# Peptides against a protein of PDB entry 5HDT, part 161

Target 1, 163 residues: chain A of PDB entry 5HDT
Amino acid sequence: MVVKTFMDMDQDSEEEKELYLNLALHLASDFFLKHPDKDVRLLVACCLADIFRIYAPEAPYTSPDKLKDIFMFITRQLKGLEDTKSPQFNRYFYLLENIAWVKSYNICFELEDSNEIFTQLYRTLFSVINNGHNQKVHMHMVDLMSSIICEGDTVSQELLDTV
Target 2, 163 residues: chain A of PDB entry 5HDT as posed
Amino acid sequence: MVVKTFMDMDQDSEEEKELYLNLALHLASDFFLKHPDKDVRLLVACCLADIFRIYAPEAPHTSPDKLKDIFMFITRQLKGLEDTKSPQFNRYFYLLENIAWVKSYNICFELEDSNEIFTQLYRTLFSVINNGHNQKVHMHMVDLMSSIICEGDTVSQELLDTV

## One batch from the design tools (peptide; made by RFdiffusion4, then SolubleMPNN)

Design b2_p29_5_s2 (from b2_p29_5, 19 letters changed)
Fold by OpenDDE base, seed 5:
Structure b2_p29_5_s2 (fold): chain B 163 residues (1-163), chain A 29 residues (1-29)
Amino acid sequence: as target 1 above (163 residues)
Amino acid sequence: SSFEEEYKKRLKEREEYLKKNNLKTFEKK
């Protein structure tokens, strides 16, 4: 229900955004980010991606540490893109498409550990990118990585070595 | 290439979708 609610929520629905602010905060808690169920973690990631979409261009979270935790968490979920035949692949695709279109990782440019986050993202994407994905998946992956490179003022050598 | 053509097509579709739905992003200006 929560997933469906966020998926259907409009970016201009200010009242609903305020209503679900507390829920958004709870979804970023360790309870959900470290949930033992892989499918639950994926759902949480999709919800978090939707929260970023809904609040764009404003970051829904202000704590740098929390933002880092969230994006590192989302990055870990993207590993699931490697299995195109998984029953959950549609949700992994949704996650990828969302973060690519919304460019939510651009929030990380304001974080001290942005290079670490981007490096992990690139490593994760490159680990799965050549696994028989269709053109849409490839496009989103390339678009996501290219956007970060093009819009970044500086890129660490470690990130350059990853690309 | 076929990929380039498809990429351009999909890019246009994305732009149209974003425009139609007024989707805001975190892109830098």
Scores: peptide ipSAE 0.300, ipTM 0.754, DockQ to the pose 0.812
Fold by OpenDDE base, seed 2:
Structure b2_p29_5_s2 (fold): chain B 163 residues (1-163), chain A 29 residues (1-29)
Amino acid sequence: as target 1 above (163 residues)
Amino acid sequence: SSFEEEYKKRLKEREEYLKKNNLKTFEKK
C-alpha cells in the first residue's frame, strides 16, 4: 500500500491515522516550529492543519501550552498571504482554506490564552488583507473571523479594538 | 452586495461539499 501524505488522508482512515500518530506529535516540536527555513515552516503549518482536519472533531494534542504554540505558529505563517504573487501562495491559500473550513481555531476556546490567540489571528489577517486577494481568500478570512465571534462566549476589549 | 451573494453561494457550496464527504469540523454542537 502506498504511503499517503497528510494532505491525501481521509478523516475515516483510522488505520492510516495510527501509522502517523508519532509523526504528528513530533511535528509540533520546537525543532519544526522554530525551523530556520520559512518554506519548511509553511509546510509544517499545512501538515499541522491537516492533522487537525484528519482528527476532527477530536484534538490530537491535549497540552494547553503545546496547543498555544501550534496556533501562534500557524498564525505567524498566515503573514505570507500578503504577497499574492509568491510562488508559495497556493500553499498559504491551502492553509487558510483548511483552518477556515475545519474551524480548527475553535479548539482554542478551551485555552486560558484564547483571547491572545484570537487577537493575534485577527491582527495578522487584517495586516495582510489587500485588494489583490480574490473573493475566495476574502471569504475564508471572513468565515474564519465570524466563526470565532459567533461561537465565543466572551470577547476581550483587546480583541474588540483589533476588529 | 455582490460580495454577500458570492459569500452565500460559497457557504452553500461548502456545506454541500461537507455533507457529501461527511467532513467533520470543530464547530460547536
Scores: peptide ipSAE 0.303, ipTM 0.765, DockQ to the pose 0.865
Fold by OpenDDE base, seed 1:
Order: C-alpha cells, then sequence, then structure tokens
Structure b2_p29_5_s2 (fold): chain B 163 residues (1-163), chain A 29 residues (1-29)
C-alpha cells in the first residue's frame, strides 16, 4: 500500500526517497488532484503531506505553478475537519498534524501567490473550527497559523483582515 | 486560561518529540 509506505518512511531513508521520487511527481498530477472521489482526494493530500515530510527541508517539487496547485488542493481538503464525526476524520487529523509539524506551508513563501495561499488557508481553518474539536486539533491550527505570521516578513492587509 | 495551559503543555510535548526524533522541518527561504 502506497499510503502506508509513505506514512512509515523515515526522513533518513535516502535510498527509499530516491526510489519513490517518480511516484511523488505523479501524485501531483491533475489526474489525482482533480479526482472525482472525495476520499481519494483526501488520500492524495495525505500522501503529498508525507512526501513533504520525507523530503524536508528540501521541497521535492520545483515548479511554482505545481506547488501552488498542491497547497491550494491541500487547503481544500482541510474543509473536511469540520465534521468531527466523519469516519475519515482521523485522516483529516493526520493531514493537519503533518502540515503543522513539518511546516510544509513555509514552502509557499517562495511563491508569488503566497498571500493568496495563506489567506485561503486562514479562511478555511476559521470556517471549520468548532467546539467539537479537541485540544490537539486546536493546537495544530493555532501553531500552523502562528508559524506563518511569525516566520513571514510581511503579512498582507487581506490576510490581517481575515484573522 | 485552561486552553493556554493545555497549549503550552502540548507544545512542550511536541518540541520534545521533534527533538527526540530529529524531525526536519521547512523554513522560510
Amino acid sequence: as target 1 above (163 residues)
Amino acid sequence: SSFEEEYKKRLKEREEYLKKNNLKTFEKK
């Protein structure tokens, strides 16, 4: 199982990282990012998050357009955090925890559309936060937002208005 | 607040975990 393989892979597994590089590139294709099945898209998002984790601190993708597509895609998947009773919630939690710990969105500082990506992320997080979330979920959301504010040189007025 | 205390505890736990496992993260470029 590809998903399990990425979840269990260590950052120090250089040989395995090289082996799965081609797969990582294909997971960012339109075929997967625009897959009609919602559960498949969530799995793809988790795999992409794991790819960033495995390759940190080096971004495995170099195309600015592709990186934008990926993070906009991941942001859209985070909407699933709203329903804490969903059978897929644990996988949404995994996605959130991963991107918060790895600070994957920091890659977006290299992109011209970084402010757009961060704005969409903040809007999404605030739209899904509810009283059903436990302290771990809240911590990851706060940490994710705080990291972007603290590590960014400047924050757009649009993003400030969102907060 | 209760949230702040819990947040600090969880943050410390994460920092210890990350240090223990030497997890590499992305930084602003």
Scores: peptide ipSAE 0.299, ipTM 0.757, DockQ to the pose 0.704
Fold by OpenDDE base, seed 3:
Structure b2_p29_5_s2 (fold): chain B 163 residues (1-163), chain A 29 residues (1-29)
Amino acid sequence: as target 1 above (163 residues)
Amino acid sequence: SSFEEEYKKRLKEREEYLKKNNLKTFEKK
């Protein structure tokens, strides 16, 4: 129910957003980010991505440390894109499409450790990109990376070396 | 290239979707 609710929620539904604010906070807790089940972690990542979508352009979390944890967590989940035959691939696709369209990683520009986050993202994407991915997946990956480069004023040397 | 054309097409579809649903995105602050 929670997943469906987030997927269908309108960004302009202020009442609904307020209603689920506490849930959003709980989803970002260590309990969920460090959940032992990888499928649960993927689901959590999708929910977090939806939360960002719902609250855009306002960041639903104010703690820089928490935001860093969330995006590093989401980045780790993107590793699952490598296996196109996975039964969970559709959810990985959903995650990728969401973060690409919403530009949720742009929140990271406000963080001191933005270069670290972006570097990890690029490393992860380049590590999972393969010829088994359809064109849509490739487009989302390119869009995600290009958006960050185009909107970023500076990038670390490490990121430049990765690109 | 074919990829470029398809990419532009998808980009347009994305923009239309965003406008249709009044979907907001994050930007650098």
Scores: peptide ipSAE 0.290, ipTM 0.770, DockQ to the pose 0.760

Design b2_p29_5_s3 (from b2_p29_5, 16 letters changed)
Fold by OpenDDE base, seed 2:
Structure b2_p29_5_s3 (fold): chain B 163 residues (1-163), chain A 29 residues (1-29)
Amino acid sequence: as target 1 above (163 residues)
Amino acid sequence: SEFEKKLEERRKEREEYLKKNNLKTFSKK
């Protein structure tokens, strides 16, 4: 299983990282990003998050357009955090925890459309946050947003209006 | 499910790892 392969891999697995690089690249294709099944898209997002974790601090994706597509895709999946009673919530939590720990969105500062990506991320997070979330979820959401603000020093007016 | 159980086990392992090691991140600061 592809999902388990990347989930079990750590950052020091240099030989495995080289072996599965081509698979990592294919997971970012439109075939997977635009898959019609919602559960499949969530698993793809988790895999992509693991790929960023494994290869940190160097992303294996170099195309600005592809990176934008990936982060906009991951952002869309985070909408699933709203329902804490969903059978898939633990997988959404996995996604959130990963991107918060790894600070993967900080890659977006190298993109021309970084403000658009960050605005969409913040809008999504504030739209799904609720009192039903436990302290761990809240902590990861805050860490994710704070890391971006800290790295960028300042944010656009559009992002400030969202906050 | 068994898959979800494995996810939780790996999450706990990562938490323990982070307490002991310096996780490489994409932050420049």
Scores: peptide ipSAE 0.384, ipTM 0.805, DockQ to the pose 0.345
Fold by OpenDDE base, seed 3:
Structure b2_p29_5_s3 (fold): chain B 163 residues (1-163), chain A 29 residues (1-29)
Amino acid sequence: as target 1 above (163 residues)
Amino acid sequence: SEFEKKLEERRKEREEYLKKNNLKTFSKK
């Protein structure tokens, strides 16, 4: 129900956005970010991606530490993109497509630890990218990385070493 | 599977939305 609710919600649904704001905040709690079930964590990541989509360009999370936790969490989930034959691959694709379209990682430029987050993201993407991925997956990966490079005035040496 | 179908439907809807409208993003540029 929760997953479907956020997935179906539009950016212009102001009344719904207000209604589900508290739920959005709860989904970013340690309970969900550290949930023992891998499939649940993936669903949580998708929900979080939808939350960013819905509230763009204003994230409902105000804590820099919480935002860092969320994006490090999402980055960890992207490792699942490696197995294209996984039953959950479509959900991983959904996650990738969403964050690429919404440019949600661009929120991280406001964080002191942005370089760490971006480095980890790039390392993860380069770790999972392979010739088995179709053009759409590659496109979203490139779009995601390019958006960050384009947005940033400077790129850390650590990130440059990763690229 | 029913969930997957729903995902695909929503993906297409979002894609159309992106094409027809200015999707709000977190990009500052």
Scores: peptide ipSAE 0.362, ipTM 0.788, DockQ to the pose 0.379
Fold by OpenDDE base, seed 1:
Parts: structure tokens; C-alpha cells; sequence
Structure b2_p29_5_s3 (fold): chain B 163 residues (1-163), chain A 29 residues (1-29)
């Protein structure tokens, strides 16, 4: 399984990273980002998160439009964090933990639409956070949001209004 | 599931790795 392959790969696997670069690029295609199956989209998001982890600090995607699509896509998947009792919650947690640790959203500072992406991320996180989330989930959410605030030179008024 | 068990194992490994090593991130600062 492609998901398992990326999950098992570490950041020092240079030969494997080069080998699977083409696959990584294809995973960002509309076929996968707009897949009709919700569970498939979640798996795609996890793979994309792993791709960013594996290639950090170098983003394997260079197209600004594609990067925007990817992060907007990942943001939409984070809505699944709301139901802590879902059978897929562990995968949503994996997604959150990964992007928080790797600080993958920091790539978005290089995009013209960074404020839009961050605003959507914050809105999504605040919409799903609830008392059922354990300390680790809360910690990752805070880490994710604070990393963006600390990394940015300026914070837009729109983003401030979202918080 | 087998996948979920693997996720948990890898999560623990990643957590331990972060405690011992510096994970490469996309932070510029």
C-alpha cells in the first residue's frame, strides 16, 4: 500500500525519496484530491502529510496553485477531527500530528493566498475543537496555530478576526 | 486494523525520535 510505504519512510531515505518522487507528484492530482470517497481522501491527505514530512525542509511541489490546492484539501480533511469516536479518528489524529510536527503549513507563507489558507485552517480548527479531544489533540492544534503566528512577520486583520 | 496498529507504533517511534533528535521542519526561523 502506498500509504504504508510513505508512513515507513524517514527523512534520511534519500534514495527512496528520489524513487517515489513521481508517485508523490501524482498523489496531488485532481483524481485524488477530488476523489468521491471520503476515506480515500483521508488516506490521500495522510500520504501528502507524509510526503511533506519526508521531503522537509524541501517542498516537492513547486506550483503555487498546486500547493494551495493541497493545503486547502488538507484543511478540509481536518474537519474529521470533530468526531472523536469515529473509526477513522486515529488517521485524522495522524494527519494533525504530522502537520503540526513538520510545520508543513509554513510552506504557505511563500504563496500569495497564504492569508486565505491560514484563515480557513483556523476556522476549521476552531469549528472542530471540543471537550472530547484529549490533551495531545489540543496541543497539536495549538502548536499548529502558534507556529504560523510566530513564523509570520505580519498577521492580516482577516486572520486576527478569525481568531 | 493492521493499518491502525502500524500507525500507533510509528507514532510512538516518531515521538521518541523527536525527543532525541531534531526533526527537519518547514520552519524558517
Amino acid sequence: as target 1 above (163 residues)
Amino acid sequence: SEFEKKLEERRKEREEYLKKNNLKTFSKK
Scores: peptide ipSAE 0.355, ipTM 0.782, DockQ to the pose 0.361
Fold by OpenDDE base, seed 5:
Structure b2_p29_5_s3 (fold): chain B 163 residues (1-163), chain A 29 residues (1-29)
Amino acid sequence: as target 1 above (163 residues)
Amino acid sequence: SEFEKKLEERRKEREEYLKKNNLKTFSKK
């Protein structure tokens, strides 16, 4: 299982990182990002999150357009956090925890469309936040948003209005 | 699934990894 492969890999696995680099690149293809199966898309998002974790602080994706596609894709998956009783919630939590810990979205500061990405992220998070979420879920959501605000020197008015 | 079986174990491992401040992140600060 591809998901297990990246999940079990750590940041110091240099040989494995090199071995699976091409697979990481393929996982970001439109075939996977636009896969018709919702569960497959979630698995892809988890893999992508792990890929960012494994290769941090260097993203293996160099194209700004591809990076934008990936983060917009991940943002769309985070909508699944709304239903805490979903059978897939643990995987959504995994996704959230990963991107919060790794601060993956901070890569977007190097993109021209960073404000669009951050705005969409914040809108998504605020739309799914509810009082039924565990304390850790809230903590990761707050940490994710706060890290972006603290990292950024200039924040657009649109983003400020979203916060 | 194998993913669900290992999820908690991996979470604990990552948490310990963070506690040791060994996790590389994309933060510049």
Scores: peptide ipSAE 0.389, ipTM 0.808, DockQ to the pose 0.361

Design b2_p29_5_s4 (from b2_p29_5, 17 letters changed)
Fold by OpenDDE base, seed 5:
Structure b2_p29_5_s4 (fold): chain B 163 residues (1-163), chain A 29 residues (1-29)
Amino acid sequence: as target 1 above (163 residues)
Amino acid sequence: SKFEEEYKKRLEEEEEYMKKNNLKTFKKK
């Protein structure tokens, strides 16, 4: 129900944003980010992506450490994009589409460890890209990666080596 | 190329979607 609620929530729902602020904070806790069930982690990632969407262009989390944890967590979930026949692929697609459209990773430019986050994102995406993906998936992946490069003034050598 | 044309089309669709839904995005500060 929480997932559905966030999916249906738009960016102009100020009252709802306030209502679910506490929930958003809890979703970023170690309890959820380190949940033993990978399907639960995927749902958490989708919820977090929705939270970013809802709060855009304002970051819903202000702690640099927490933001890093969240984006590293989301990046890890993107590994599930590899298997297009997975019963959960639709949710992985949703996650990818969301972060690509909202450009949520642009928040990371304000973080000290932005290059680490971007590097891991690129490595993850390149590791899961395959010919089984439809064109929309490819476009979202390319759009996500290219947008970060275009928005960034400089990138680390490690990131350049990854690309 | 075919991919480039389809990519451009997709970008246009995304732009229209964002406009239609008033989607706000994060930008580098």
Scores: peptide ipSAE 0.265, ipTM 0.687, DockQ to the pose 0.736; fails the geometry check
Fold by OpenDDE base, seed 1:
Structure b2_p29_5_s4 (fold): chain B 163 residues (1-163), chain A 29 residues (1-29)
Amino acid sequence: as target 1 above (163 residues)
Amino acid sequence: SKFEEEYKKRLEEEEEYMKKNNLKTFKKK
């Protein structure tokens, strides 16, 4: 129900954004990020992506530690893109499409550990890309990586070695 | 290159989609 609610909400729904702010803040808790169920973690990741979409261009989370945890968490979920035949693939696709179009990882430029986050993202994307992915998946992955490089003032040598 | 042309085309399509739907995105500050 939460997933459906956020998916149907647009960026101009100011009253609804205020209503669900408390729920959004709690989704970043360890209870959800470390949930033992893999499918639940994927749903949490999609909800977090939707929260970023809804609140763009302002980040709803202000704690650097929480933001780092969230994006490291989302990055880990993207590993599920590897299996194109998975019953959950459509949700993994939604996650990828969302973060690519909304450019939510640009929030990470404000974080001290931005290079670590981007490096892990690139390594994850290159580890899961395969011939089973259609053109849209490939383009979202390339767009996501290219956007980060283009908007970054400096790119670490470690990140360049990953590309 | 052919890859670059395809990438640019897709990027333009995405930008057009975002403009059509007035999608706001995050930018580096």
Scores: peptide ipSAE 0.269, ipTM 0.692, DockQ to the pose 0.738
Fold by OpenDDE base, seed 4:
Structure b2_p29_5_s4 (fold): chain B 163 residues (1-163), chain A 29 residues (1-29)
Amino acid sequence: as target 1 above (163 residues)
Amino acid sequence: SKFEEEYKKRLEEEEEYMKKNNLKTFKKK
């Protein structure tokens, strides 16, 4: 129900944004990020992605450590894109499409550990890309990676080695 | 290349979609 609520919410619902702010904060807790059920973690990731979409261009979280945890968590969920025949693939696609369109990873440029986050993102995307993906999936993956490269002023050698 | 052309076209379509729907995105500060 929480997932459906965020999915249906648009970026111009100011009153609704305020209403769900507390919920957004709780979704970033270890309870949800470290949930033992992988399907629950995927739903949490989609909710977090929707929160970023809804609050764009303002970051809904201010703690650098929490933001790092969130994006590292989202990155880990993207591993599920590998199996195109999975019953949950549509939700993985939703996650990918969301973060690509919203460019939520641009928030990471303000983090000290941005290079670590981007490196893990690139490693994950390159590890899951396969010929079973349709053109839209490929385009979102390429768009996400290209956007970060183009937006970044400086790139670490480690990140360059990953690309 | 054909890939580059397709990629550019897709980006343009996406940008048009975002503009049409007033989709706000995050930018590097």
Scores: peptide ipSAE 0.282, ipTM 0.706, DockQ to the pose 0.721; fails the geometry check
Fold by OpenDDE base, seed 3:
Structure b2_p29_5_s4 (fold): chain B 163 residues (1-163), chain A 29 residues (1-29)
Amino acid sequence: as target 1 above (163 residues)
Amino acid sequence: SKFEEEYKKRLEEEEEYMKKNNLKTFKKK
């Protein structure tokens, strides 16, 4: 499994990073980002998150349009955090923890559409946050949002309205 | 509740897995 492969890699495994670079590029294609199966999309999101983790602090993708697509895609997957009883919740948690810890959304600061991405992220997180989540989930959500605010020099009015 | 305990257990397992790595983070450029 692609997910397992990336999950097993660390950030210092240079040879493995090069080996799977082409695969990483393919995972960002429309074929995967627009896959009709939601479970597949979740796996793709986790893989992408792992790719960012592995390559941090260097962005593995250079196209602004592609990066926007990826993070908008990841944001959409986070909606699955709402149902804690889902059999896929662990994967959603993994996704959340990964992006919060790695701060992969910081890549978006270089994008002209960063405010749109962050706004969608915040709206999504606020929509799924509920009392059924334990403190760790809440912490990751808050850390993710607060890190973006702290890292950013400017915040759009639209983003401020979501906070 | 039983559900909550199982849920927390699952989260702990995932968190411990993630913590196996000394992760570097992305910074605003």
Scores: peptide ipSAE 0.246, ipTM 0.689, DockQ to the pose 0.347

Design b2_p29_6_s1 (from b2_p29_6, 15 letters changed)
Fold by OpenDDE base, seed 2:
Structure b2_p29_6_s1 (fold): chain B 163 residues (1-163), chain A 29 residues (1-29)
Amino acid sequence: as target 1 above (163 residues)
Amino acid sequence: SEKEKKEKRKKILKERALEAQKKRKEKKE
């Protein structure tokens, strides 16, 4: 399974990283990012999160537009965190945990549209956070958002208005 | 400088990625 492949891969496995590079690139194609199945999109997002981990600090995606598309895509998937009793919640949690541990969104600081990406992330997280989330989920969300604020040089007014 | 900040961010990102892998392995133990 593709998800398991990237889930179990180590960052220092250079041969494996080279072997699955093409797969990583294909997963970021419009075919997968715009896949009609919500569950497939979630799996793709989880894979992409692991790809950012594995290839850190250099994602295999060289196009700024593609990177923006990917992070906007991941952000859209995080909306699924709202329903804490969803059968897919554990996978949504996996996605949150990955991006909170790795802080992969910090790659976006190199993008021209970083503020747009961060704004959408914050709006999404604030829209889905609720009392049904356990402390661990809340901690990941706060840790993720705090890291972006602390490591960023500038924060847009739109982002500040969202908070 | 901005260049230094960029390199620092990359260094931290790499470290966090490695720590994430360790944390995941610890969960499986």
Scores: peptide ipSAE 0.673, ipTM 0.944, DockQ to the pose 0.834
Fold by OpenDDE base, seed 3:
Structure b2_p29_6_s1 (fold): chain B 163 residues (1-163), chain A 29 residues (1-29)
Amino acid sequence: as target 1 above (163 residues)
Amino acid sequence: SEKEKKEKRKKILKERALEAQKKRKEKKE
């Protein structure tokens, strides 16, 4: 399984990283990012999160536009966190946990549209956060958002208004 | 400088990625 492949891969596995590089690139294609199946998109998002982990600090995606698309895509998937009783909640949690641990969104600081990406992330997280979430979920959300604020050189007024 | 900031962010990202790997392994155990 593709998901398991990237999930279990270590950052120092240079041979495997080279072997699956093309797969990583294909997963970021419009075919997958705009896939009509919600469950497929979630799996893709999880893979992409691991890809950022594995290839850190240099993601295999060289296009700023592609990077923006990917992070906006991942952000959209996080909406699934709203339903804690969903059969896919554990996978949504996996996604949140990965991005909170790795803080791959910090790659976006190199993008001209970073503030747009961060704003959308914050709005999404605030829209789904609820009392049904346990402490771990809340901590990941806060940790993720706080890290972006603290590490950012400049924050747009729009982002400030969101916070 | 902007260059220095970029390099610093890359360094931190790499470290966090490695830490995430460790945390995941610990979670599985």
Scores: peptide ipSAE 0.666, ipTM 0.942, DockQ to the pose 0.803
Fold by OpenDDE base, seed 5:
Structure b2_p29_6_s1 (fold): chain B 163 residues (1-163), chain A 29 residues (1-29)
Amino acid sequence: as target 1 above (163 residues)
Amino acid sequence: SEKEKKEKRKKILKERALEAQKKRKEKKE
């Protein structure tokens, strides 16, 4: 399975990284980003998150527009964290854990539309955060947001005011 | 400079990615 392939891949696995590069690029296509199945989109998001981990610091996606689309896509998937009893919650947690550990959203600081991306991320996280989430989920959310805020010199005042 | 900031972010990202995979492996053990 594609998800397991990227999940188990290490950053220093140069041969594998080259082998699956085309697959990584394909996963960022509109076909997958706009896939009608919510579960498929979640799987794609998890793969993309791992791809950012594996290929760090240089994501294989060279287009700024594509990068924006990907992070906006990942952000939208995080809304699934709202239902802690969902059978897919563990996968949503996996996604959150990955982006919290890797801080892949920091790639967005190189994008012109970084403020839009971060704003959507904050809004999404605050919309789904609730008392039903365990401490680990809360810590990941806070850690993720704090990391971005800590780079305040690269974040617009407007974004800071909305937080 | 902006160039230095970019390089610093890349360095940190690489380190975090490495740490993440270590944490994941440890979690599975």
Scores: peptide ipSAE 0.650, ipTM 0.939, DockQ to the pose 0.803
Fold by OpenDDE base, seed 4:
Structure b2_p29_6_s1 (fold): chain B 163 residues (1-163), chain A 29 residues (1-29)
Amino acid sequence: as target 1 above (163 residues)
Amino acid sequence: SEKEKKEKRKKILKERALEAQKKRKEKKE
């Protein structure tokens, strides 16, 4: 299982990181990012989130355009957090937890389109946050957003006003 | 400098990634 492979991989596993590097690259292909099955897309997003963790601080995706696509893709998957009773909610939570712990979105500060990415992230999170979410979910969302604000001197005031 | 900021962000990202690894292991316990 691809998801398990990256889920269980440690950052210091250099041989494994090299072994699965090509797989990591393939997961970021349009084939997977635009996969018609939403459950597949969620699995891909989880893998990508773990890939950012494993290869931190240097993601294997060297193209700024590809990085943007990936983060926009992950952001779109976070919409699934809106349904707390979904059978896939735990996997959506996994995704949220990962990005909140790792804060891989901070890679985006090096991208020209960082404000667009962060804006979409904030809009998505605010659109899905609801009273049905437990405290952990709320804390992850707040932690993720506040961290970007605190670390980003390039974040627009407009974006800050949305918080 | 911007270069220094970039390096600092990388350092923090690496640390957070490692901490995430630890947290996940602890969660499984």
Scores: peptide ipSAE 0.666, ipTM 0.942, DockQ to the pose 0.802

